# Peptides against a protein of PDB entry 7BDX: the designs that were tried, part 63

Target 1, 212 residues: chain A of PDB entry 7BDX
Amino acid sequence: EMGAAACTLLWGVSSSEEVVKAILGGDKALKFFSITGQTMESFVKSLDGDVQELDSDESQFVFALAGIVTNVAAIACGREFLVNSSRVLLDTILQLLGDLKPGQCTKLKVLMLMSLYNVSINLKGLKYISESPGFIPLLWWLLSDPDAEVCLHVLRLVQSVVLEPEVFSKSASEFRSSLPLQRILAMSKSRNPRLQTAAQELLEDLRTLEHN

## One batch from the design tools (peptide; aimed at target 1 T8 N71 A74, target 1 (a further copy) A76)

Design b2_p21_2 (made by RFdiffusion4)
Pose (drawn by RFdiffusion4):
Structure b2_p21_2 (pose): chain A 212 residues (1-212), chain B 210 residues (1-210), chain P 21 residues (1-21)
Amino acid sequence: as target 1 above (212 residues)
Amino acid sequence: EMGAAACTLLWGVSSSEEVVKAILGGDKALKFFSITGQTMESFVKSLDGDVQELDSDESQFVFALAGIVTNVAAIACGREFLVNSSRVLLDTILQLLGDLKPGQCTKLKVLMLMSLYNVSINLKGLKYISESPGFIPLLWWLLSDPDAEVCLHVLRLVQSVVLEPEVFSKSASEFRSSLPLQRILAMSKSRNPRLQTAAQELLEDLRTLE
Amino acid sequence: SYVPSAEALYEATTERFDEAV
């Protein structure tokens, strides 16, 4: 209970750039981010499906961990630190997104997809994520999730890699062969404007790159 | 005059999340949200045989109080704090909406309805408001108001209550059937564009979940 | 100072993130 309360407080204050710089400056953050991935992996493996039931200081603990990782990656030196020091944590995030079934732990998936988008803002972070093993199959599969907030964060991550045609050129062929053009087109007609324009903007960029 | 000027200044700066977080600790020593409800209750009681005066130092004081409550509830931890700590203030807001006759204190009713919408974004806040005494009769009473801006914010609150699970097993199925569908339909053909669109949106949501 | 719950921080993080985007 005490461990989760401290992680939740750290999640709250981690929204500040001054606090994020202080976390990376203290010589204990490396251990914190290594054991963070282990705790997130342990939490996901412990779930035999079901849902989560807002597990008392268990789900709030991992949510605080993913929330902290997201708020750290939201700061320039935070996403820089993560791609240099905590590449194993990035591997764990990409692994846990594929390991989590559609509809299972939706809040954890959005927090994790938000952090991958933030890390992709760093040039090396974009290279590391896009060059990870089943990255393209993972993207199109996360789009098969019924939750609209998960689809929105997948489209925002796809748009981020698509916005760097150099990195996009390495993952050619499968981007044309396997992309769920029909699902992205359905998302360009959603009554939710943020999801609708995200898919509309991604479609504009996808059609423009195939011709230019 | 001095009290209203300081409250208006606080309403201006309360649009910042950093300021909202700073306000939530101050409620301990000086019961800011406890005495806010008393001031709002005292103001409406003082309008015995009369309606609003406006441009007054007293009118802008309560507007600033309701505006601050709204700007606090607009921040996630603000609406979280209100539903945990300031449930009496939420009672007072819901009470004063019913106590205010139609056409009386229109700007105050809009600001108050905006704060209730914001608190409804929080899961406990939604339960607390929808489970409050006389809540459905209050929605009907507020929709009988001639002012379009008040009707718009009532429809926005009703839309917020209609969306999300609320157990869904006839707990929310009866809430939808008990609404003034005729008045919502009349407002769907309204000459006020903002009101017409809110009633149209709400009607779509009522039909979608039927 | 008041300390937000995990649920509230979730919402707040999401709101800030959307704004940053």

Design b2_p21_2_s1 (made by RFdiffusion4, then SolubleMPNN; from b2_p21_2, 9 letters changed)
Fold by OpenDDE base, seed 4:
Structure b2_p21_2_s1 (fold): chain B 212 residues (1-212), chain C 212 residues (1-212), chain A 21 residues (1-21)
Amino acid sequence: as target 1 above (212 residues)
Amino acid sequence: as target 1 above (212 residues)
Amino acid sequence: DYVPSIEALFEEIMERQEKAV
């Protein structure tokens, strides 16, 4: 209870760049984000056995942690920190996104995807996550989620890859061979305007790449 | 572990006025500080039975909570919040300071005293804590602590009372009858320069009040 | 519960939208 409350407050205040800098400027950041990854992993691993109430204190706590990571990754120095000093956390997030089934832990999955998207804003971050083993299959696995918000954030992450020629060139063959085009086309017709737009933009970007 | 880490980070960033405002500007502040009081109380109550390692995660967590309260009380709006909306927390801190024996939980005691001192900067806060039942005996109980930092912060709190005529007049008789003058005089000769100065200043303030 | 709903917490999320080189 108290941990969740404290972490939630920390999440809220982490929306400030100055707070992110303060978090990272201390000697405690490394330890915090190390434990964060472990905590998130432990939570996800516990889901297979116990009907974890999604609204439990534990869930709230993990959501707050994921929120903090997202907010840190929203800032340039935060991305630098994550990519330089907390790669294990990024690896953990990627792993957990793979371990979660479609429709499972939707809200956590959204937060983790948001964090990865924010990391992908930096070329170094994008390179790191895109070079992770099984990254392309993971994107398609995640895109199979029935949740529109999950799919939206997957499409945004895919777009980050597609828009960076250096990164895209490395995975272009795998990408083209495995692209769930029909699914993306279906999303471009979604009633969800954000999902619709993201899918349309991605399709446009992909078409542009085929003509070059 | 994770709770302590998160709370420690929140404590660190709470040194910013903007962060304090952000903490208080949300609807979560009331609940957070309510649980804070309960958590601190539970910790102190657990000390009688178990050799709680002072360096345990639990201790670190409670120290961070007390630190957050201190930092909130350092800001005008934070004092207003505590005095208006979290009186139970102030009551809890006063109670816990009474329940702790001299030399027991020194670091926590210092943080709690710092928080009360910060609250005492505001007249409303000073009035509230000074009107608490057993406040004057509590001051003298705390001043019996062998720790110089504890004694320093007690003297500072006593000074806040003495320097406010409206508050001091209400307790002047009890204060004069119970004043551990010999102890304060001994502190004015301390090798600790901060303690020495605080004791000297208080003695000067008391002398000024006797002549009026 | 002492913690707000997850939905309310999403309002506190900052997300960077523009790529930096």
Scores: peptide ipSAE 0.027, ipTM 0.746, DockQ to the pose 0.110
OpenDDE base, seeds 1, 2, 3, 5: peptide ipSAE 0.026, 0.019, 0.021, 0.046; ipTM 0.738, 0.746, 0.750, 0.734; seeds 1, 2, 5 fail the geometry check

Design b2_p21_2_s2 (made by RFdiffusion4, then SolubleMPNN; from b2_p21_2, 11 letters changed)
Fold by OpenDDE base, seed 3:
Structure b2_p21_2_s2 (fold): chain B 212 residues (1-212), chain C 212 residues (1-212), chain A 21 residues (1-21)
Amino acid sequence: as target 1 above (212 residues)
Amino acid sequence: as target 1 above (212 residues)
Amino acid sequence: DYVPSIEALFEEILRKQEEAA
């Protein structure tokens, strides 16, 4: 309980750039983010069939951890830190996104995807995550989620790849051959305006790339 | 481990006034500080004869909690919050300082005393803690500690009382009758310059009060 | 993208769902 409360407060204050800088400026940051990945992984591994109540202290703790990572990645120095010094954490997030089934831990997925999106703002970060083994299959796996928010954040991440020619060129063949076009088209007709817009924009971006 | 790490980071960033304001501005602050007191109490109760290694995760956690309280109390809004909304925590700190034996958990005592000193900067805070049952005996109990830093912070807290006539007048009789003058005189001859100075200043302040 | 809390995230999600509804 106390750990979850402390972590939740840390998450809340991490919405400040200055706080993120303070976190990262400490000699404890590396250890913290190392353990963060391990803790998140342990949580996901514990989910085997047990609908762990979203409201459990453990769940709240992991949400806060994912939130902290997201907020760190929201700023330039945070992205640099993650890409340079916490690659294992990024790998863990990617792995966990693959380990979770569609509809499972939706909110955690959203936070993790938001963190990856933030990391993707940095070219080095985008390169790192996009060159991860199974990245493209992972995107499509995640896009099969019934949750509109998960799908939205996947589409945003896909867009980050598509909009960077240096990154897209490396994966273009696999990307094109495995693209779940029908799924994206279905999303472009979604009643969720954000999902609809994101899907439409991505489709337009993809069409532009095919003509080039 | 993760909880201790998170709490330690929260402690570190709480050295900022803006972070303290952010902590207190959240709806989670009350709950956090409520649990903080309980956690600290639980830790101290677990110390029954076991030299819990200062380096344990649990110890570090409690140190961080005490540090957070200290940092909160370092600013005006934090003092106001503690005095108005977290009195139970202050009572807990006072109780724990009484429960710990001389030489036991020195670093924790120092942090707790620092927090109380910070609270004492506020007249309302000073009134609250000084009117707590057994406050004067507690001061003398703490002043028996062999650790110079503990004694130093006790003397600082005593000075806060002595320098506030409205507070001192209420306890003057008990204070004068129970004052460990020989102990304070011994401290005024300490090789520790900070302790020496604090004891000398307090003796001067006390002499001034006897002549008024 | 900053996320201040899980509650804020959920409220945002809910608000957006209501707006879509």
Scores: peptide ipSAE 0.116, ipTM 0.839, DockQ to the pose 0.048
OpenDDE base, seeds 1, 2, 4, 5: peptide ipSAE 0.103, 0.105, 0.109, 0.111; ipTM 0.838, 0.837, 0.838, 0.839; seed 1 fails the geometry check

Design b2_p21_2_s3 (made by RFdiffusion4, then SolubleMPNN; from b2_p21_2, 7 letters changed)
Fold by OpenDDE base, seed 3:
Parts: structure tokens; C-alpha cells; sequence
Structure b2_p21_2_s3 (fold): chain B 212 residues (1-212), chain C 212 residues (1-212), chain A 21 residues (1-21)
């Protein structure tokens, strides 16, 4: 209870750039983010089968951790920290996104995807995550999620790859050959306006790349 | 482990006024500080006899909580919040200071005393804590601690009372009759310069009051 | 046990949009 409350408060205040700087300026930051990854992993491994997100202190705690990572990644120094000093955490997030089944832990997935998107704003971060083993298959796995918000954030991350020629060129062949075009087309017809727009934009970006 | 780490980070960043404002601006603040008191109390109640501060995650967690309270009380809006909306927490701190034996949980005592001192900067806060049942006996109980830092912070809190005529007048009789003068005189001869100074200043303040 | 509401925090969580623009 208290741990979840404290972590949730830390999440809330981490929306401030100054707070993020304060977090990172401490000598405890490295260890904190190391344990963060371990804790998130432990939680996911504790999930039995297709169990939904528990409305529990443990779930709340992990959500807050993911939220903190997202907020850290929202600013330049935070991205730099994650990419340079917390790569294991990024690897953990990627792994957990693969470990979770479609429809499982939707909110957590969204937060993790948001964190990765924020990291992807940094070219070094984008390179790191996109060169991770199984990254492309992971994107398509995640895009199979029935949740529109998960899919939206996947599409945004895909767009980050597509819009960076230096990154896209390295995986272009795999990307093109495995692209779930029908799924993306279906999303472009979604009733969810945000998902619809993101899918349409991505389709346009992809068409532009085929003509170049 | 993770809870203690998160709470410790929250403690660290709470040194910022802006962070304190952010904490208090949230709708979760009331509940957080309610649980804070309960958690601190639970920890103290779990201590067996004259057991020293454990170098444990639990201890670290509680230290961080006390640190957060101290940092909140360090600013005007934080003091106002504590005095108006978290009186139970203040009562808990006072109770815990009475429950702990001399030499027991020294660091925690120091943090709690620091928080009370900060609260005492607000006249309303000073009134509240000084009018608490057993406050004067509590001060003398705490002043029996062998730790110089504990005693120092007790003397500072006593000074807050002495320097406020409106507060001091209400308990002046009890204060004078129970004053551990020999103990304070001994502290004025301490090898600890801070303790020595605080004791000397308090003795001077008390002498001034006797002549008025 | 008390679990703080997270809905507002989800909405308040910072996300950069720079690459999408």
C-alpha cells in the first residue's frame, strides 16, 4: 500500500522536467532504474496465463514505475540517461512487451510503449531499440492487440522508425516483407479517430518510401 | 527494496519547493500522508525492546517517509497543509517520539524532530504541537537521549516554544517546574559545538524570561 | 488496501510528439 502510494506520487511529480533532473542528478538513479526493470519483470512473470491487469497495489506500483520511465524519457537528459546508462531497462521493456499476451496488461503496455516512443526521439535511442533482436516481430506482435491504445502507440513507434532513413534502411527488407498491411489498413478505418489518423499517416509514409 | 528506493527518491526530490507543491497539489496527498503516519507507527511498533535501527529496507523506507515530512514542513504551504489537513500525522510523530526509548532509532528521531521544528515555524503549528497532551514531559524524555543530535533538535524545539510568548505563557508553570536544568547545563559544556551553542542560547533565553 | 487512482496520471504522463510532427 504505502509503496504503491509513494511510487505513484513519484510518478506524478516526475511530470516535471526539474524533478526528472533531480532524480537523475542523484547517485541513486542508476540503482533505482536497475531495480525498476527487475521489479517490472518480476510482476509480469508473476502473471498467470491470460490474467487481466490486477487492481492491486503491485499493479499500481508497476504502473507508476512505467510512468516514471515514460516521464524521464520525455526530456532530453532523461533520454540520454536511459540510452547511455539504463540500457538493461530498455531491454527489459522490450522483453516484457513480448512476454505479455494480446489484451494482457493494456495500461502497462501503453506506458511502456510511450516510454519507448520517447526514447526513440533520440536517434541513439531509436537505433538502440530498433536494432534489438526481434524488434520488428515484436512490433507486429503488439499490433495484434485488440486494444486501440496499444495499437496506436505501436503505430507511433513504427512511424519513428519509418521517418528515420538511417534506421529504416537497416531493417527495410524485413520490415517490408513482414508488414501486416491488412491490419494497418483495418486500423485506418477504425472508429477511434486517433488510431485511424495514425494508421493513415503511416500508410502515407510507407507509400512515399516505396516511390523513393 | 524497490519501495524503499522509490520512497528514497521521493525524499530526495522533495527537497525542492516545487516538488512539495506538486505533491500537495495532487488529490492523493491527504491519503499519502495518512498512510505515512500509519506506516511509521507500524514500524515503531514492530521494534522489539531496545533494538537499534535496522539497516533494512523497512528502516530506509520509514526514514524516507520522515524525510519527506520534514521537507514538506520546510516550506510555508507544506506547514499549512500539515497543520490543517494532516494533524493525525503530527500526533503520530509526537506519539512515536514518546514510544522510542533513549538511544533507539536515533536517525528517525532526528528526522521527526526536524519535521516538528519546521512545523513550529508556523505559529499555528507551534500552538498545535505544544498544546498536545504530554508535550512538555515528551521534551524532557527526549532530552534524556544519549545522542547529541537528538538532544540538539529537542533544544531547538524547546527554543521555538520559549521564543513565542503566546505559546510559552500557556505552559510556563509546567515548563519551569519540570525543566531539566542540570541536563541543559551539562549540554552547554558539551564537546559537540552545535549542542553546546544551542544549550547556551536556550539558557540565555530562559534567563531573559525570568527577568521579564 | 488503498490503491490510488491512476487515470489522471495516465493522462498527465508526458509524451513527446516531435517525431510524429
Amino acid sequence: as target 1 above (212 residues)
Amino acid sequence: as target 1 above (212 residues)
Amino acid sequence: DYVPSIEALFEETLERQDKAV
Scores: peptide ipSAE 0.081, ipTM 0.777, DockQ to the pose 0.163
OpenDDE base, seeds 1, 2, 4, 5: peptide ipSAE 0.097, 0.102, 0.099, 0.061; ipTM 0.781, 0.784, 0.779, 0.773; seeds 1, 2, 4 fail the geometry check

Design b2_p21_2_s4 (made by RFdiffusion4, then SolubleMPNN; from b2_p21_2, 10 letters changed)
Fold by OpenDDE base, seed 4:
Structure b2_p21_2_s4 (fold): chain B 212 residues (1-212), chain C 212 residues (1-212), chain A 21 residues (1-21)
Amino acid sequence: as target 1 above (212 residues)
Amino acid sequence: as target 1 above (212 residues)
Amino acid sequence: DYVPSIEALFEEILRRQEEAA
């Protein structure tokens, strides 16, 4: 309870760039983010057996941790920190996104995807996550999620890859061969305007790349 | 471990007034400070039996909580919040300071005393804590601590009482009858310059009040 | 993208869903 409360407050205040800088400027940041990954992993591993109430203190704690990571990744120095000093955390997030089934832990999945998207704003971050083993299959696995918000954030991450020629060129063959085109086309017709727009933009970007 | 890490980060960033405002501006603050008091109390109650390693995660957690309270109390809106909305926490801190023996949990005791001192900057806060049952005996109990920092912060709190005529008048008789004058005089000769100065200033303030 | 809280995230999601409806 107390841990969840403290972490929730820390998450809330981390929506400030100055707070993120303060978090990262201390000597405790490395330890915090190291334990963060372990804690998130332990939580996800515990889901297979027990109906973890999504509103449990443990769930709230992990949501707050994921939220903090997202907010850290929202700023340039935070992305630099994560990519330079907390790669294991990024690896953990990627792993956990793969371990979660479609429709499972939707809220956490959204936060983790948002964090990865924020990391992808940095070329070094984008390179790192896109070069992770199984990254392309992971994207398609995640895009199979029935949740529109999960799918939206996957599409945004895919777009980050597609828009960076250096990164896209490395995975272009795998990308083209495995692209769930029908799924993306279906999303481009979604009633969710954000999902619709994201899918349309991605399709446009992909078409542009095929003509070059 | 994770809770202690999160709370430690929150403590660190709470050194900013803007962060304190952000903590207090949310709907989670009340719950956080409610649980804070309970957590601190549980920790202190656990000390009677087990040699709690002062460097344990639990100790660090409680230190961080006390540090957050101190930082909140350092600003006007934080004092207002504590005095208006978290009186139970103040009561808990007073109780815990009474339950701790001289030389016991020195670091925590310092943080708690610092928080009370910060609260005492506000007249409403000073009135509240000084009107607490057994407050004057508590001050003298705490002043018997062998730790110079504990004694320093006690003297500062005593000074806050002495400097406020409205508050001092209510306790003046009890204060005069129970004043550990020899102890304070000894502190005024301390090799610790901060303790020495605080004791000297208090003695001067007391002399001024006797002549009026 | 900043996320201030889980509640804020869900409120935003709900708002977006309502706007799409």
Scores: peptide ipSAE 0.161, ipTM 0.847, DockQ to the pose 0.048; fails the geometry check
OpenDDE base, seeds 1, 2, 3, 5: peptide ipSAE 0.158, 0.157, 0.148, 0.161; ipTM 0.846, 0.845, 0.838, 0.846; seeds 1, 2, 3, 5 fail the geometry check

Design b2_p21_3 (made by RFdiffusion4)
Pose (drawn by RFdiffusion4):
Structure b2_p21_3 (pose): chain A 212 residues (1-212), chain B 210 residues (1-210), chain P 21 residues (1-21)
Amino acid sequence: as target 1 above (212 residues)
Amino acid sequence: EMGAAACTLLWGVSSSEEVVKAILGGDKALKFFSITGQTMESFVKSLDGDVQELDSDESQFVFALAGIVTNVAAIACGREFLVNSSRVLLDTILQLLGDLKPGQCTKLKVLMLMSLYNVSINLKGLKYISESPGFIPLLWWLLSDPDAEVCLHVLRLVQSVVLEPEVFSKSASEFRSSLPLQRILAMSKSRNPRLQTAAQELLEDLRTLE
Amino acid sequence: EPLFSSVDLNDRPGLEPLFSS
């Protein structure tokens, strides 16, 4: 209970750039981010499906961990630190997104997809994520999630790699062969404006790159 | 005059999340949200055989109080603090909406309805508002108000209550059937565009979940 | 632009708050 309370407080204060700089400056953050991935992996493996039932100081603990990772990556030196020091944590995040079934731990998936988008803002972070093993199959599969907030963060990540045609050029062929054009087109007609324009903007960029 | 000027200044700066977080600790020593409800209750009681005066120092004081409550509830930890600590203030707001006759204190009713919408974004806040005494009769009473802005914010609150599970097993199935569907339909053909669209949106949501 | 999270575990998705001035 005490461990989760401290992680939740750290999640609250981690929204500040001044606090994020202080976390990376203290010579204990490397251990914190290594054991964070282990705790997130342990939490996901412990779930035999079901849902989560807002596990008392268990789910709040991993949500605080993913929330901290997201708020750290939201700061320039935070996403710089993560791609240099905590590349194993990025591997764990990408692994746990594929390991989590559609509709299972939706909040955890959005927090994790938010952090991957933030890390992709860093040039090396974009290279590391896009060159990870089944990255493209993972993207199109996370789009098969019924939750609209998960689909929105997948489209935002896809738009981020698509916005760097140099990195996008390495993962050619499968981007044209396997992309769920129909699902992205359906998302460009959703009554939710943020999801609708995210898919509309991604479709504009996808059609423009195939011709230009 | 001095009290209202300081409250208006606080209403201006309360649009910042950093300021809202700073306000939530101050409620301990000076019961800011406890005495806010008393001041709002005292103001409406003082309008015995009369309606609003406006441009007054007293009118802008309670507008600033309701505006501050709204701007606090607009921040995630603000609406979380209100539903945990300031449930009496939420009671007062819901009570004063029913106590205010139609056409009386229109601006105050809009600001109060905005704060209830914001608190309803919080899961516990939605339960607390929807399970409050006389809540459905209050929605009907507020929709009988001639002012379009008040009707719009009632429909926005009703839409917030209609969306999300609320157990869904006839707990929310009866809430939808008990609404003034005729008045919502009349407001769907309204000449006020903002009101017409809110009633239209609410009607789509009522039909979607039927 | 970067994205941030908050301890909003008790919040409903898909709604926007209102502000006043």

Design b2_p21_3_s1 (made by RFdiffusion4, then SolubleMPNN; from b2_p21_3, 6 letters changed)
Fold by OpenDDE base, seed 5:
Structure b2_p21_3_s1 (fold): chain B 212 residues (1-212), chain C 212 residues (1-212), chain A 21 residues (1-21)
Amino acid sequence: as target 1 above (212 residues)
Amino acid sequence: as target 1 above (212 residues)
Amino acid sequence: MPLFASDDWDDRPGLEPLFVS
């Protein structure tokens, strides 16, 4: 309980750039982010089936951790720190996203996807995550989720890849051959306005790339 | 381990006034400080004798909690919050200081004393803690500690009481009758410069009060 | 209008807050 409360507060204040800089300026940052990955991994491994109790202290703790990572990644110096000094954490996030089933741990997936998206805002970050083994299949695996928020953040990450020619060119063949186009088309007709818009924009970007 | 790391980071960033305001501006502050008192109490109750392993995760966790309370109390709005909304925590700190033996949990004592001193910077805070049952005997109990830092922060708290006529007048009789003057005199001759100065200043303040 | 805290929470003269890190 106390740990969850403390992490929740740390998450809340981490929305400040100055707080992120303070976190990273200390000598404890490396240890914290190292343990963060381990803790999230342990949590995912402890999940017995598809049902997660969202209200549990353990869940709230892990959500706060993922939220902190997201907020750190939202800042330029935070992205630099993650990509240079906490690559194992990024690898863990990618792995955990692959380990989770569709519909499993929805909130955690969303937070992890948001963190990866934030990392992708920087070219070095985008290169790092996109060169991970099985990255493209992972995107399609995640896009099979029934949750609209999961799918939305997958589409945002896909868009981030597509918008970078240097990165997209390296995987364009695999991307085109495996693209779940019918799934994205279905999302473009969604009743969820955010998902609908993201899918439509991605389809437009993809059409532009096919004509070039 | 993760909880201790998170709390340590929260402690580190809590040295900022803006972070303290952010902590208090959220809807989680009450819960956090409620659990904080319980956690510190549980830790003290779990101590088997006078030896504390300072390097344990549990110890570091509790130190971080006490540090957070201290830093919150260092800010005016934090003092207001503690005195209005977290009185049970202040009561717990006072109780724990009484429960600990001389030489036991030195670092925790110092942090708790620093938090009480910070609370005492405000008249309402000073009134609240000084009106606690057994407050004056508690000061003398704490002043018997062999640790110079513990004694230093006790003397600072005593000085804070003595400097407030409205508060000091209410307890002046008990204070004068029970004052460990020989102990304070010994501290005024200490090789520790900070302790020496604090004891000398307090003796000067007390002399001034006897002539008035 | 900025809500100034009432005089009731003013710092007592000559006392400096202690920060710990």
Scores: peptide ipSAE 0.267, ipTM 0.767, DockQ to the pose 0.184
OpenDDE base, seeds 1, 2, 3, 4: peptide ipSAE 0.263, 0.259, 0.255, 0.256; ipTM 0.767, 0.764, 0.762, 0.762

Design b2_p21_3_s2 (made by RFdiffusion4, then SolubleMPNN; from b2_p21_3, 6 letters changed)
Fold by OpenDDE base, seed 2:
Structure b2_p21_3_s2 (fold): chain B 212 residues (1-212), chain C 212 residues (1-212), chain A 21 residues (1-21)
Amino acid sequence: as target 1 above (212 residues)
Amino acid sequence: as target 1 above (212 residues)
Amino acid sequence: MPLFAKDDSNDLPGLEPLFSS
């Protein structure tokens, strides 16, 4: 209870740039983000047996941790910090996104995807994430999720790669050969307007790249 | 580990007025401070048996909670919030200060005393604390502590009462009859300059009140 | 009254708040 409450408050205030700077300005930031990755990993590993109630203190705690990472990554100096000093956390997030089954821990997936998207706003972050082993298969694995919000954030992350020619060129062959085009086309017809727009924009960007 | 780390970060950033306002501006502040009191009480109740290592995650967690309360109370709107909306927490802090033995949990005592001192900067807070049952006996109980920092913050809290005639008048008879004058005189000769100064100032203020 | 009103009017003069870190 108390841990979840404290983390939730920290998450709430971390939406401020000044708070993110204060978090990063301390000597405890490195340790905090190291333990954050371990805690999220431990939580995901615990799912393989018990129906973890989404409303549990443990779930709320992990959601708050993922939210903090997201909000730190939303700030320019936070992105730079994560890319330079917390690469293990990024690797953990990528791993956990691969370990979770479709429909499993949707809220956590969304928060982790949001954090990776924010990191991808940084060119070094985008390079690091996109060069991660199994990144493209991971995107398609996540795009198989029945949740529209998971799919939305996958499409946003894909778009971040597609929009940067230097990054896309390294993965272009694998990307084109494995692209779940029918799935993306189906999303472009979604009743969810946010998902529809993201899928349509990605399809337009992909068409532009095929003509070049 | 992670709970202590998160609370410690929240504690660190809570030294900012903007962060305190952000904490209080949320709908979760009331719940957080309610659980804070319960958590601190649970910790103190657990001490009666085990030599709790001061370096434990649990201790660090409780220190961070007490630190957060202190820093919230350091801000004018935070004092007003605590006095109006978290009186149970103030009662809990007073209770815990009474339940702890001399020399026991010194760091926690200091933080709790700092929080009460900060609350006493608010006139309503000072009235509330000073009108608490057993407040004067509690001050003398705490002043028996061998720790100079505990004694320092007791003296500061006593000074807050003495400096406000409306508040002091209500307790003046009990205060004068029970005053551990010899103990305060000994503190005025302390090698600790902060304790010495606080004791000397209090003695001067008390002398001024006897001449009126 | 919003909890955030800078109502310093309730504070006693001459006392400085303590911060902990």
Scores: peptide ipSAE 0.207, ipTM 0.721, DockQ to the pose 0.214
OpenDDE base, seeds 1, 3, 4, 5: peptide ipSAE 0.208, 0.207, 0.203, 0.206; ipTM 0.726, 0.721, 0.720, 0.721; seed 1 fails the geometry check

